# Ledger of designs, part 25: peptides against a protein of PDB entry 3PUK

Target 1, 227 residues: chain A of PDB entry 3PUK
Amino acid sequence: ERGLKSVVWRKIKTAVFDDCRKEGEWKIMLLDEFTTKLLSSCCKMTDLLEEGITVIENIYKNREPVRQMKALYFISPTPKSVDCFLRDFGSKSEKKYKAAYIYFTDFCPDSLFNKIKASCSKSIRRCKEINISFIPQESQVYTLDVPDAFYYCYSPDPSNASRKEVVMEAMAEQIVTVCATLDENPGVRYKSKPLDNASKLAQLVEKKLEDYYKIDEKGLIKGKTQS

## One batch from the design tools (peptide)

Design b1_p16_1_s2 (made by RFdiffusion4, then SolubleMPNN; from b1_p16_1, 5 letters changed)
Fold by OpenDDE base, seed 4:
Structure b1_p16_1_s2 (fold): chain B 227 residues (1-227), chain A 16 residues (1-16)
Amino acid sequence: as target 1 above (227 residues)
Amino acid sequence: EEPQFPDEEARKKYEK
C-alpha cells in the first residue's frame, strides 16, 4: 500500500520496533495522547503483537508494576509525558518495569533530556528521537496535532498573536517531520490570505527544512523536490 | 543488556 499511513508505519517499525526488537521478548508499550492517535491511525493491535508488544498502556494513568517486563515508551517529548516516565523509573522503589526503551516522536529539549539522564539513565536501554509528529489520515494527507491551531490561526483578535505564532511554529515543525518521513525537501509555495498565515507558515517551514537537511543523519543537503 | 543512553554527539544529529 502506497499511502502515507503505510509509510508512517514502516518508519515506526524500522525506527522503533526493529531497533529494540529481541527475539522471543515481549514488551509493554507506553503511549501518550499523541502516540495513541498516531499508532491508531496507521496500525492495528495485531500489528503491534507481531512486533512483540503484549499490551499497550496509557502513560498518564496509574499502572501496576510489571517488574519482570521491559517497557517501550513511545511518547512525545513533553513535560507531562516525561514526568510520567520519571515516576516509573525515578527511584528503585518506584520502578514499574525491568527497563525502558524510549522513543520520542520529536526532538526532546535538553532540559527534559538532561532530567531523564540525571534520574533514570541506568534504567534506559535505548533513547532515540524519531521525528514523527503528525497523524496520517489519507494516502497523501496528514493531520497536525497542534491544539487550537484553527482557533488561533484564524482568530482576528490581536491578543492571540503570540499564541498564533507558537501554533504556527509547532505546525511548521510537524510539517518538517512529514517531509523527513517522506524523504522530501519541497519547494514551498503558497497563496497569500487576508491573515497572511500561509506566508508566515511557509517561511517557517522553509527555514526549518533548511535547518533539518543541514543536520540530517547523512549530513546531506537535498535540493528542492516536487511536492 | 547495558544501557544505551545517547551521548552529546548523538543528540546533535537531531538538533535543529
Scores: peptide ipSAE 0.046, ipTM 0.694, DockQ to the pose 0.492; fails the geometry check
Fold by OpenDDE base, seed 3:
Structure b1_p16_1_s2 (fold): chain B 227 residues (1-227), chain A 16 residues (1-16)
Amino acid sequence: as target 1 above (227 residues)
Amino acid sequence: EEPQFPDEEARKKYEK
């Protein structure tokens, strides 16, 4: 009934919690808007306690220092989230926590990565990029998190063409993360409409899937599945 | 524990 939610939780447990786990150690977890929704969709607070999280904090809010505890940042690679992290550990203020473990939900742009490296590298124990950029729903249903996707994809205004392409690229990337999470290389199915959005998106997904599996750590090129 | 910040090679895995 909640197959995708379980898969997503298992991925987070393996990629994040198991990676930074230390016996007897508790961490403060910092979440942003996306990761709050993500975790809320696939786990309970009791699950996080079992993984060594004592409390969850919103990265966007002003927080009191807890200098004796390490912080686990599970955040999206956005300027807003990164800036909030930099405020916690940057040279402009005292460090809020003992050290940081950072897990990005997607590839972090070089500009942001370099900014972190230049400012806070000494405080960072882990910095990894995982591949979860979607919200799971019941069973095998998921929701994409692409702002204004509907508006730009269905806009009749030609001036939005460039933005439409950006949105479709982002959507395709998120769909690929679903496939990666499920370890599937599907034959993409779609129903075309006059605007051909479904066809364009399908083409982007197929291209990205091909690229993903070509660079798979296992060195495997998987055939298309029937999922 | 020593800091373990990823190198460029590690990141390039995700750019391909």
Scores: peptide ipSAE 0.048, ipTM 0.696, DockQ to the pose 0.503; fails the geometry check
Fold by OpenDDE base, seed 1:
Structure b1_p16_1_s2 (fold): chain B 227 residues (1-227), chain A 16 residues (1-16)
Amino acid sequence: as target 1 above (227 residues)
Amino acid sequence: EEPQFPDEEARKKYEK
């Protein structure tokens, strides 16, 4: 079995910490709700210290300026997290840190991306989107971060059908990020539920996996793995 | 170190 926690940590280390590391430099790291859970699931504070992080701060909280230090933002691409970032760098007088490195856990919507570009691009040393939108719990177990997923997916009310589809899409996207992280193209297995949600989700995952590996960075189509 | 904010082309590689 592949240790999912170690795989996730390795990806974060390579995609985030190695990307912005400078010898002898310490950074403040800003986290949101999701990335706090993510890092807590796959590393210790000592690991972060080794990566040059002196302190972790919550992006949602009011913070005192530390103008001599650079900040590493590891955050989800949400309006709330982006707005908090923009408050830190929105004006010359309001800059809380020397500069910013931004790593999004998923694709950032164009509206948010353009908002950042227009307001504080000069303060940003790195801005990257990485595909890690899940929480590893056990060696092969992960949790999806989809708000109200249970409520909408298991609602018998037909008025929730549209919202159910949106939730299913979001879940499928996150499952694909797990597969990408593990470098796997699995055959999907599921146990059917009365509302056939598992079958629908499986179909969405299969479709999205095919699209992902067809258009991957290497331009290679991978066969199904033994997952 | 100079700012390195990505352009649209650089960002496309992250699209699904």
Scores: peptide ipSAE 0.047, ipTM 0.704, DockQ to the pose 0.418
Fold by OpenDDE base, seed 2:
Structure b1_p16_1_s2 (fold): chain B 227 residues (1-227), chain A 16 residues (1-16)
Amino acid sequence: as target 1 above (227 residues)
Amino acid sequence: EEPQFPDEEARKKYEK
């Protein structure tokens, strides 16, 4: 068993593919850099075919219109990915596909969400924010997708303090997505270092976990679990 | 199939 990979796949299958599945219907799936890595880590192309995906395309690339097919956008809530989506559906003349199903890997900032709403809401059959912002590994291991995390977190330069906070916030959010995926509220454990980064990150994670489990998708509150 | 774009209430549960 693939451990966390299996869990992640199950989450994606339930939250994305099952959510938009229509019997006998095929969709084009648009991926960004993160979701390409994510899916590659937990499924095969044959798995996607079974879920009604005929082809996968990179959202960043120029693509030929396939106006008779609906598109499934599984993307991160970034300006770059959103802008690419808007190019596909921003106007009637620009529409590349019949309709869109959008699934964000995390909470979409209001600025981006409102931009989508204002521009092409009529083209969107479904828009949902799921909670998967990590790359799964074996044995409950995951890799965070936070650019320059290592550099900023361990930089001795005080000028990087603000960026360090942003990076740590992003890491904390991604760790919470792991917990949500596993349906666990772990007691966070860490080993302190001179810079105390682990402690700070742990505090951020704990805070975000508390917020998440106040109101989850099932309306349940869970206590602390082991992890 | 009608378009379904989430409203503010639908999104609130995902705010962290």
Scores: peptide ipSAE 0.045, ipTM 0.687, DockQ to the pose 0.504

Design b1_p16_1_s3 (made by RFdiffusion4, then SolubleMPNN; from b1_p16_1, 6 letters changed)
Fold by OpenDDE base, seed 1:
Structure b1_p16_1_s3 (fold): chain B 227 residues (1-227), chain A 16 residues (1-16)
Amino acid sequence: as target 1 above (227 residues)
Amino acid sequence: EEPQFPDEEKRKEYEK
């Protein structure tokens, strides 16, 4: 029951580790809350060692400088994580590591991207966005990382309607990243509830899937697959 | 190894 976990690991290996790998070089890897959970779900420390990671550090914690080593940042594109990164490389006197490789788990907003560019671009060897915003639980089961999703989706308060839509968009986007990772264009199934949130989410997923495959590098719209 | 921070043009290409 580890099919999805294996696929996720393979994607991370290809998109992150293979991209920055240098023979004989060890790196320190910096993780945030989400990426800690993500990696824990699909790999072991021994796997990371094989990829040239000597130690894992929490980006939120105060860390002693290791100026002779390069750092691999695998983080979410949040203000908190980005601010922690900027503290590590904001000035020459503040540099904690030799250089940085940055891999975001999703699209980094322009505001955050520009802050990085303006302050520490010279310290960055790689900066890429990858589309992995979900955590695999079982072979074909995953969890989404959308803060307060339950609260907004099930709130009867009309004042939360706009926020509910934003949350549903975020969930739909993450589901599409799963489909992209699996190279699938699935038919969506859902169980209806009184608020019909499942139907709305399904519609959003379908629209986003259509958009994704229309702009895919292959220029081919894939037929719907079973999932 | 030289820094390879993407410029705005490269980023826009990646987003499309």
Scores: peptide ipSAE 0.029, ipTM 0.626, DockQ to the pose 0.373
Fold by OpenDDE base, seed 4:
Structure b1_p16_1_s3 (fold): chain B 227 residues (1-227), chain A 16 residues (1-16)
Amino acid sequence: as target 1 above (227 residues)
Amino acid sequence: EEPQFPDEEKRKEYEK
């Protein structure tokens, strides 16, 4: 079973493709490293074609302008991806595409958001955050996209403590996005390890879940579900 | 099509 893959695809379809779909219109889709992996994990090129995507391009690469086509940016809210986007639309002379639809996989920091707003807001027809920061695997399995997570989480070196906290924070955030995607408020269970990383992560997840559901559009704190 | 860039206030509501 590929339940999580289908859920993720459904979310992307609804939140991204259906949101910007126009009948008979084709778009170029720009992906970064994470979203390339994400889409590769839950869809085929044929699926993207059905959603009106004619071609996918890597946002990091220098690309030839296609000024007659609109671009769909499905990217992570990172300085690198945002900077690449800004190069595409930062000036009138640099516009590579007719217009942009931008969908971030997660919360875009205000600094980046404001930078976009100040530089190229007139070129952007949609800008949304869709809260998908994980790679789906088989069934209800996912892979966290946190660089060096294993290294820092299992590092016995105290000098890595600060980075370890950053990694755990990122992991916790991604777990929350999984829960949000699945519309679940799980009871967190873990086995303690010698470094007790699981406990720390669990605490972070619980805290972030609480924050998430406090802020939920529904204004409702959901009861804990089994997961 | 007119640009639909979210207002900062609307964004904050979504962040809540």
Scores: peptide ipSAE 0.031, ipTM 0.603, DockQ to the pose 0.434; fails the geometry check
Fold by OpenDDE base, seed 3:
Structure b1_p16_1_s3 (fold): chain B 227 residues (1-227), chain A 16 residues (1-16)
Amino acid sequence: as target 1 above (227 residues)
Amino acid sequence: EEPQFPDEEKRKEYEK
């Protein structure tokens, strides 16, 4: 019943915690809204303690400095989360923590990346992008995190067409992250609806899957799998 | 420990 949750946890453990692990060292972990939900869906606080996390903090909240401890930022690559990080380590304020390890849940846009680089690169021990932008549910179920997806996808107003496309792209990207996490290249199946949103989304997913596996570490395109 | 910030080339590879 917890198959996908276990897979996601294992992915986070290997990509984040194992990557920055240092024997005997404890870190403070900073989470945003998305990563709070993500971790809550697939682990317990006791699991985080085992990974060397002493406490978790909300990146959006004003926090007291703990200058002797390193901080692990597991956050989404959004302006809001990045700005909060920059407040912790930026030149305009004293550093809240000893150093930072940053793990983004997705690709960080160049604008945000450059902003970080220009402001506080010397404080950053790690900065990596991982590919987890969905919330796992029971078994093989997941929830997409795309704001207003329902509203724009089902809007009869043609003025929302451009926004609908953006939402569908975001949804397709998150679906591909699931496939990547599970190491699967599925044949996409769907049920058509009056607005044909499912068909459009399926096409986007297929395209993104092809792109993903073309650039995989092995440089090989995997064949379609039955899943 | 020295900072390990990713280079632009590695980021471009990931972006694909």
Scores: peptide ipSAE 0.027, ipTM 0.616, DockQ to the pose 0.502
Fold by OpenDDE base, seed 2:
Structure b1_p16_1_s3 (fold): chain B 227 residues (1-227), chain A 16 residues (1-16)
Amino acid sequence: as target 1 above (227 residues)
Amino acid sequence: EEPQFPDEEKRKEYEK
């Protein structure tokens, strides 16, 4: 069985690099905090070079313009990352790159999407959502990237209940991205704890999985797989 | 290459 890392890499290769590949063309790739970790977990710099990436840059840093090169933005759909992108292309006079290919790791909220559309649509050659928001660790192990998840999920303070729900929703979404990446509809297993967080999360995952597979482009409702 | 920004209709189809 190909490890989760290889599956993730394959997805990124197909969904991102192959999608924007142009023969003989090199791109600058812009990464944020999450995608830096993601790529570091599943590929090497040599792999990126083979995919036509000449340089990797941090989207949060001030960067020198390379106006003749196209930029590949592989970023999370966050206000921070989007704002950094907009700074690169928002001004007609100060475009840092020739054009942009944007690949979001998850669903981009309409507010952010519309902001991009309104500001720099003419500079964007591709804008896609890839649906990969997890870090592969081992063959079947992944880490969710949900800030403060531990704090909110295990907080006994009832004032954090709403925040806990938001975190669980985000976690569930990320788990679904794993399933989508693996093309699996797993049976959800959990051990209940006093706070029943695992049960709630499992329910959210199951619901989201159901929604995902109902709409699967292949029209194939897959049965539950063993995980 | 013309910019291919997804139109709202295509995006909604992807979400559904």
Scores: peptide ipSAE 0.029, ipTM 0.621, DockQ to the pose 0.436

Design b1_p16_1_s4 (made by RFdiffusion4, then SolubleMPNN; from b1_p16_1 with D4E Q7D N10K F15E)
Fold by OpenDDE base, seed 5:
Structure b1_p16_1_s4 (fold): chain B 227 residues (1-227), chain A 16 residues (1-16)
Amino acid sequence: as target 1 above (227 residues)
Amino acid sequence: EEPEFPDEEKRKKYEE
């Protein structure tokens, strides 16, 4: 069994770098907070250089135009990251780069996608979703990028119930992306907690796994595996 | 090795 970090790197290499690779061409890569952590967890700068990345830049920062170079955006499908992209290529802004390749770490909502399409479609060479929304720590160990998950999930306050449910959904989605990356359909196991959060999360994960494999492009419905 | 965001000046050297 390969370590989760190597699996994640392989996925990124195949889904992102190989997809937009052009021989002899260097790109600037734009990262957000999440993808910075993600790449830091599974690769080195030397690895990125080998993939044709000359330099990485923070998407949130103001940057001078490099109009002769294409940009690779590896970003989360969030309003913040999308807005930063739109500032680079939007109709009201001077184009900072020659063209854009966009790879979202997860499903991009139609509202955000439509906003991109309406403003800068001509600048985009690729726009894909690669379904990597977790951070590998160790082999078979990962962290989820769900802000304030701890606070809401463990809140006994009924006023937080709606937010708790949203957080649980987000967590379940990210767990499914791990399973998809590992090409596994694990049996879900959990320990009971006073608030029954583990059971609820398990149910959400199971449901989402079923949905994922039903619509899998490979047409393979996998049985439960060890996790 | 963690990726670092280089200064714009460092980026410009690759444009030459």
Scores: peptide ipSAE 0.011, ipTM 0.410, DockQ to the pose 0.019
Fold by OpenDDE base, seed 1:
Structure b1_p16_1_s4 (fold): chain B 227 residues (1-227), chain A 16 residues (1-16)
Amino acid sequence: as target 1 above (227 residues)
Amino acid sequence: EEPEFPDEEKRKKYEE
């Protein structure tokens, strides 16, 4: 029942830990709310130790400077998480750590990216975006991190229609990241509800999957797989 | 180790 968890861990290991690994070097890892849940779902502290992480810190908390150590930021591309990072490296006097490696769980908006670039680019050794915006629960079961998804999707208020569409887009995007992680192009199945939200979501997923595989580096459109 | 901060062109490659 841990197939998806293993795949997610493997992706994180390759995309994050292997990318910034230096023999004999220990790093402090900074996590936000989402990445704390993500790592907790697919690894143990012992696994992180093996990857050269000495301690895990919450990015939202006030932390004592450890200026001799480099920091690995594995965070979501949110204003809150980015602002916390900027406080750690915004000025020479404010530097909490020796240097930073930043890995975002998704695309970082240009506004946030440019803010980082303008303020603390000299402190950053790596800055990458990875596509892991879901939490594996079981072998083939996962949860999406879309704030207020239930509220907007099931709201009968017509004023929420636009917001509902935005939420569905975000959900569809996260589902596509799961498929990308698993290297699958699945046929989508859903259970219909009165508001037909499942059908709309399925259509969005199918569209986004098509777009993803069309632009894939392999230049090959994969056939639909069973999932 | 020198900083490796991506430019806008590098980022676009991930979007496409």
Scores: peptide ipSAE 0.033, ipTM 0.613, DockQ to the pose 0.416
Fold by OpenDDE base, seed 2:
Structure b1_p16_1_s4 (fold): chain B 227 residues (1-227), chain A 16 residues (1-16)
Amino acid sequence: as target 1 above (227 residues)
Amino acid sequence: EEPEFPDEEKRKKYEE
């Protein structure tokens, strides 16, 4: 069985690099905090070079313009990352790159999407949502990138209940992205704890999985697989 | 080349 890392890499290669590949063209790739971790977990710099990436840059840093090169933005759909993108292309006089290919790791909220469309549409060659928001560790192990997840999920303070729900929602989304990447509909197993967080999360995952497979373009509702 | 954006109809289905 190909490890989760290889599956993730294959997904990125197909969904991102192959999608924007142009013969003989090199691109600058812009990464945020999450996608930096993601790529570092599943590929090497040599792999990126083979995919036509000449330089990797941090989207949060001030960067020198390379006006003759196209930029590949592989970023999370966050206000921070989007704002950095907008700074790169928002001004006609100060475009840092020739054009942009944007690949979001997850669903981009309409508010952010509309903001991009309104401000930078002419500079964008591609804008896609890839649905990969997890970090592979081992062959079947992944880490969710949900800030403060531990704190909110295990907080006994009832005032954190709303925040806990938001965190669980985000976790569920990321788990679904794993399943989508692996093309699996797993049977959800969990051990209940006093706070029943695992049960709630499992329910969210199951619901989201159902929704995902219902709208899957392949129309193939897969049965539950053993995980 | 016209920019290709995600299909709005597909996106709405994920929000519901």
Scores: peptide ipSAE 0.032, ipTM 0.639, DockQ to the pose 0.628; fails the geometry check
Fold by OpenDDE base, seed 4:
Structure b1_p16_1_s4 (fold): chain B 227 residues (1-227), chain A 16 residues (1-16)
Amino acid sequence: as target 1 above (227 residues)
Amino acid sequence: EEPEFPDEEKRKKYEE
């Protein structure tokens, strides 16, 4: 079973493709490292064609302008990806595409958002943040996209403590996005390890879940579900 | 087609 993959695809289809779809219009889609992995995990190129994507391009690469086509940016809210986007639309002379639809996989920091707004807002038809910061696996399994997570979480070196906290924070955030995607408020269970990383992560997840559901448009705190 | 850039208020709603 590929339940989570289907859920993620459905989320992307609804939040991204349906949001910017125009009948008979084709777009170029720009992906970064994370979204390349994400889409590869839950769809085929044929699926993207059905959604009006003619070609996918890597945002990090130097690309030839296709000025007659609109671009769909499905990217992570990172300085690197944003900078690449800004190079595409930062000046009138540098515009690579007709217009941009930008969808971030997570919350875009204000600094980056404001930078985009200040430099190329006129070129952007849509800018939206969606909550998908994980790679789906088969069934209800996912892989967290947190660089060096294993290394820092299991490092016995105290000098890595600060980085370990950052990694755990990122992991917790991604777990919350999984819960949001699945529309679940799970009861968190864990086995304590010698480094008690699982406990720390669980605490972060619980805290972030609380924050998330406080902010939920429904204004309702959901009861804990089994997960 | 007019640009639809989110307003700060709309964005904050997602932050809340």
Scores: peptide ipSAE 0.038, ipTM 0.640, DockQ to the pose 0.450; fails the geometry check

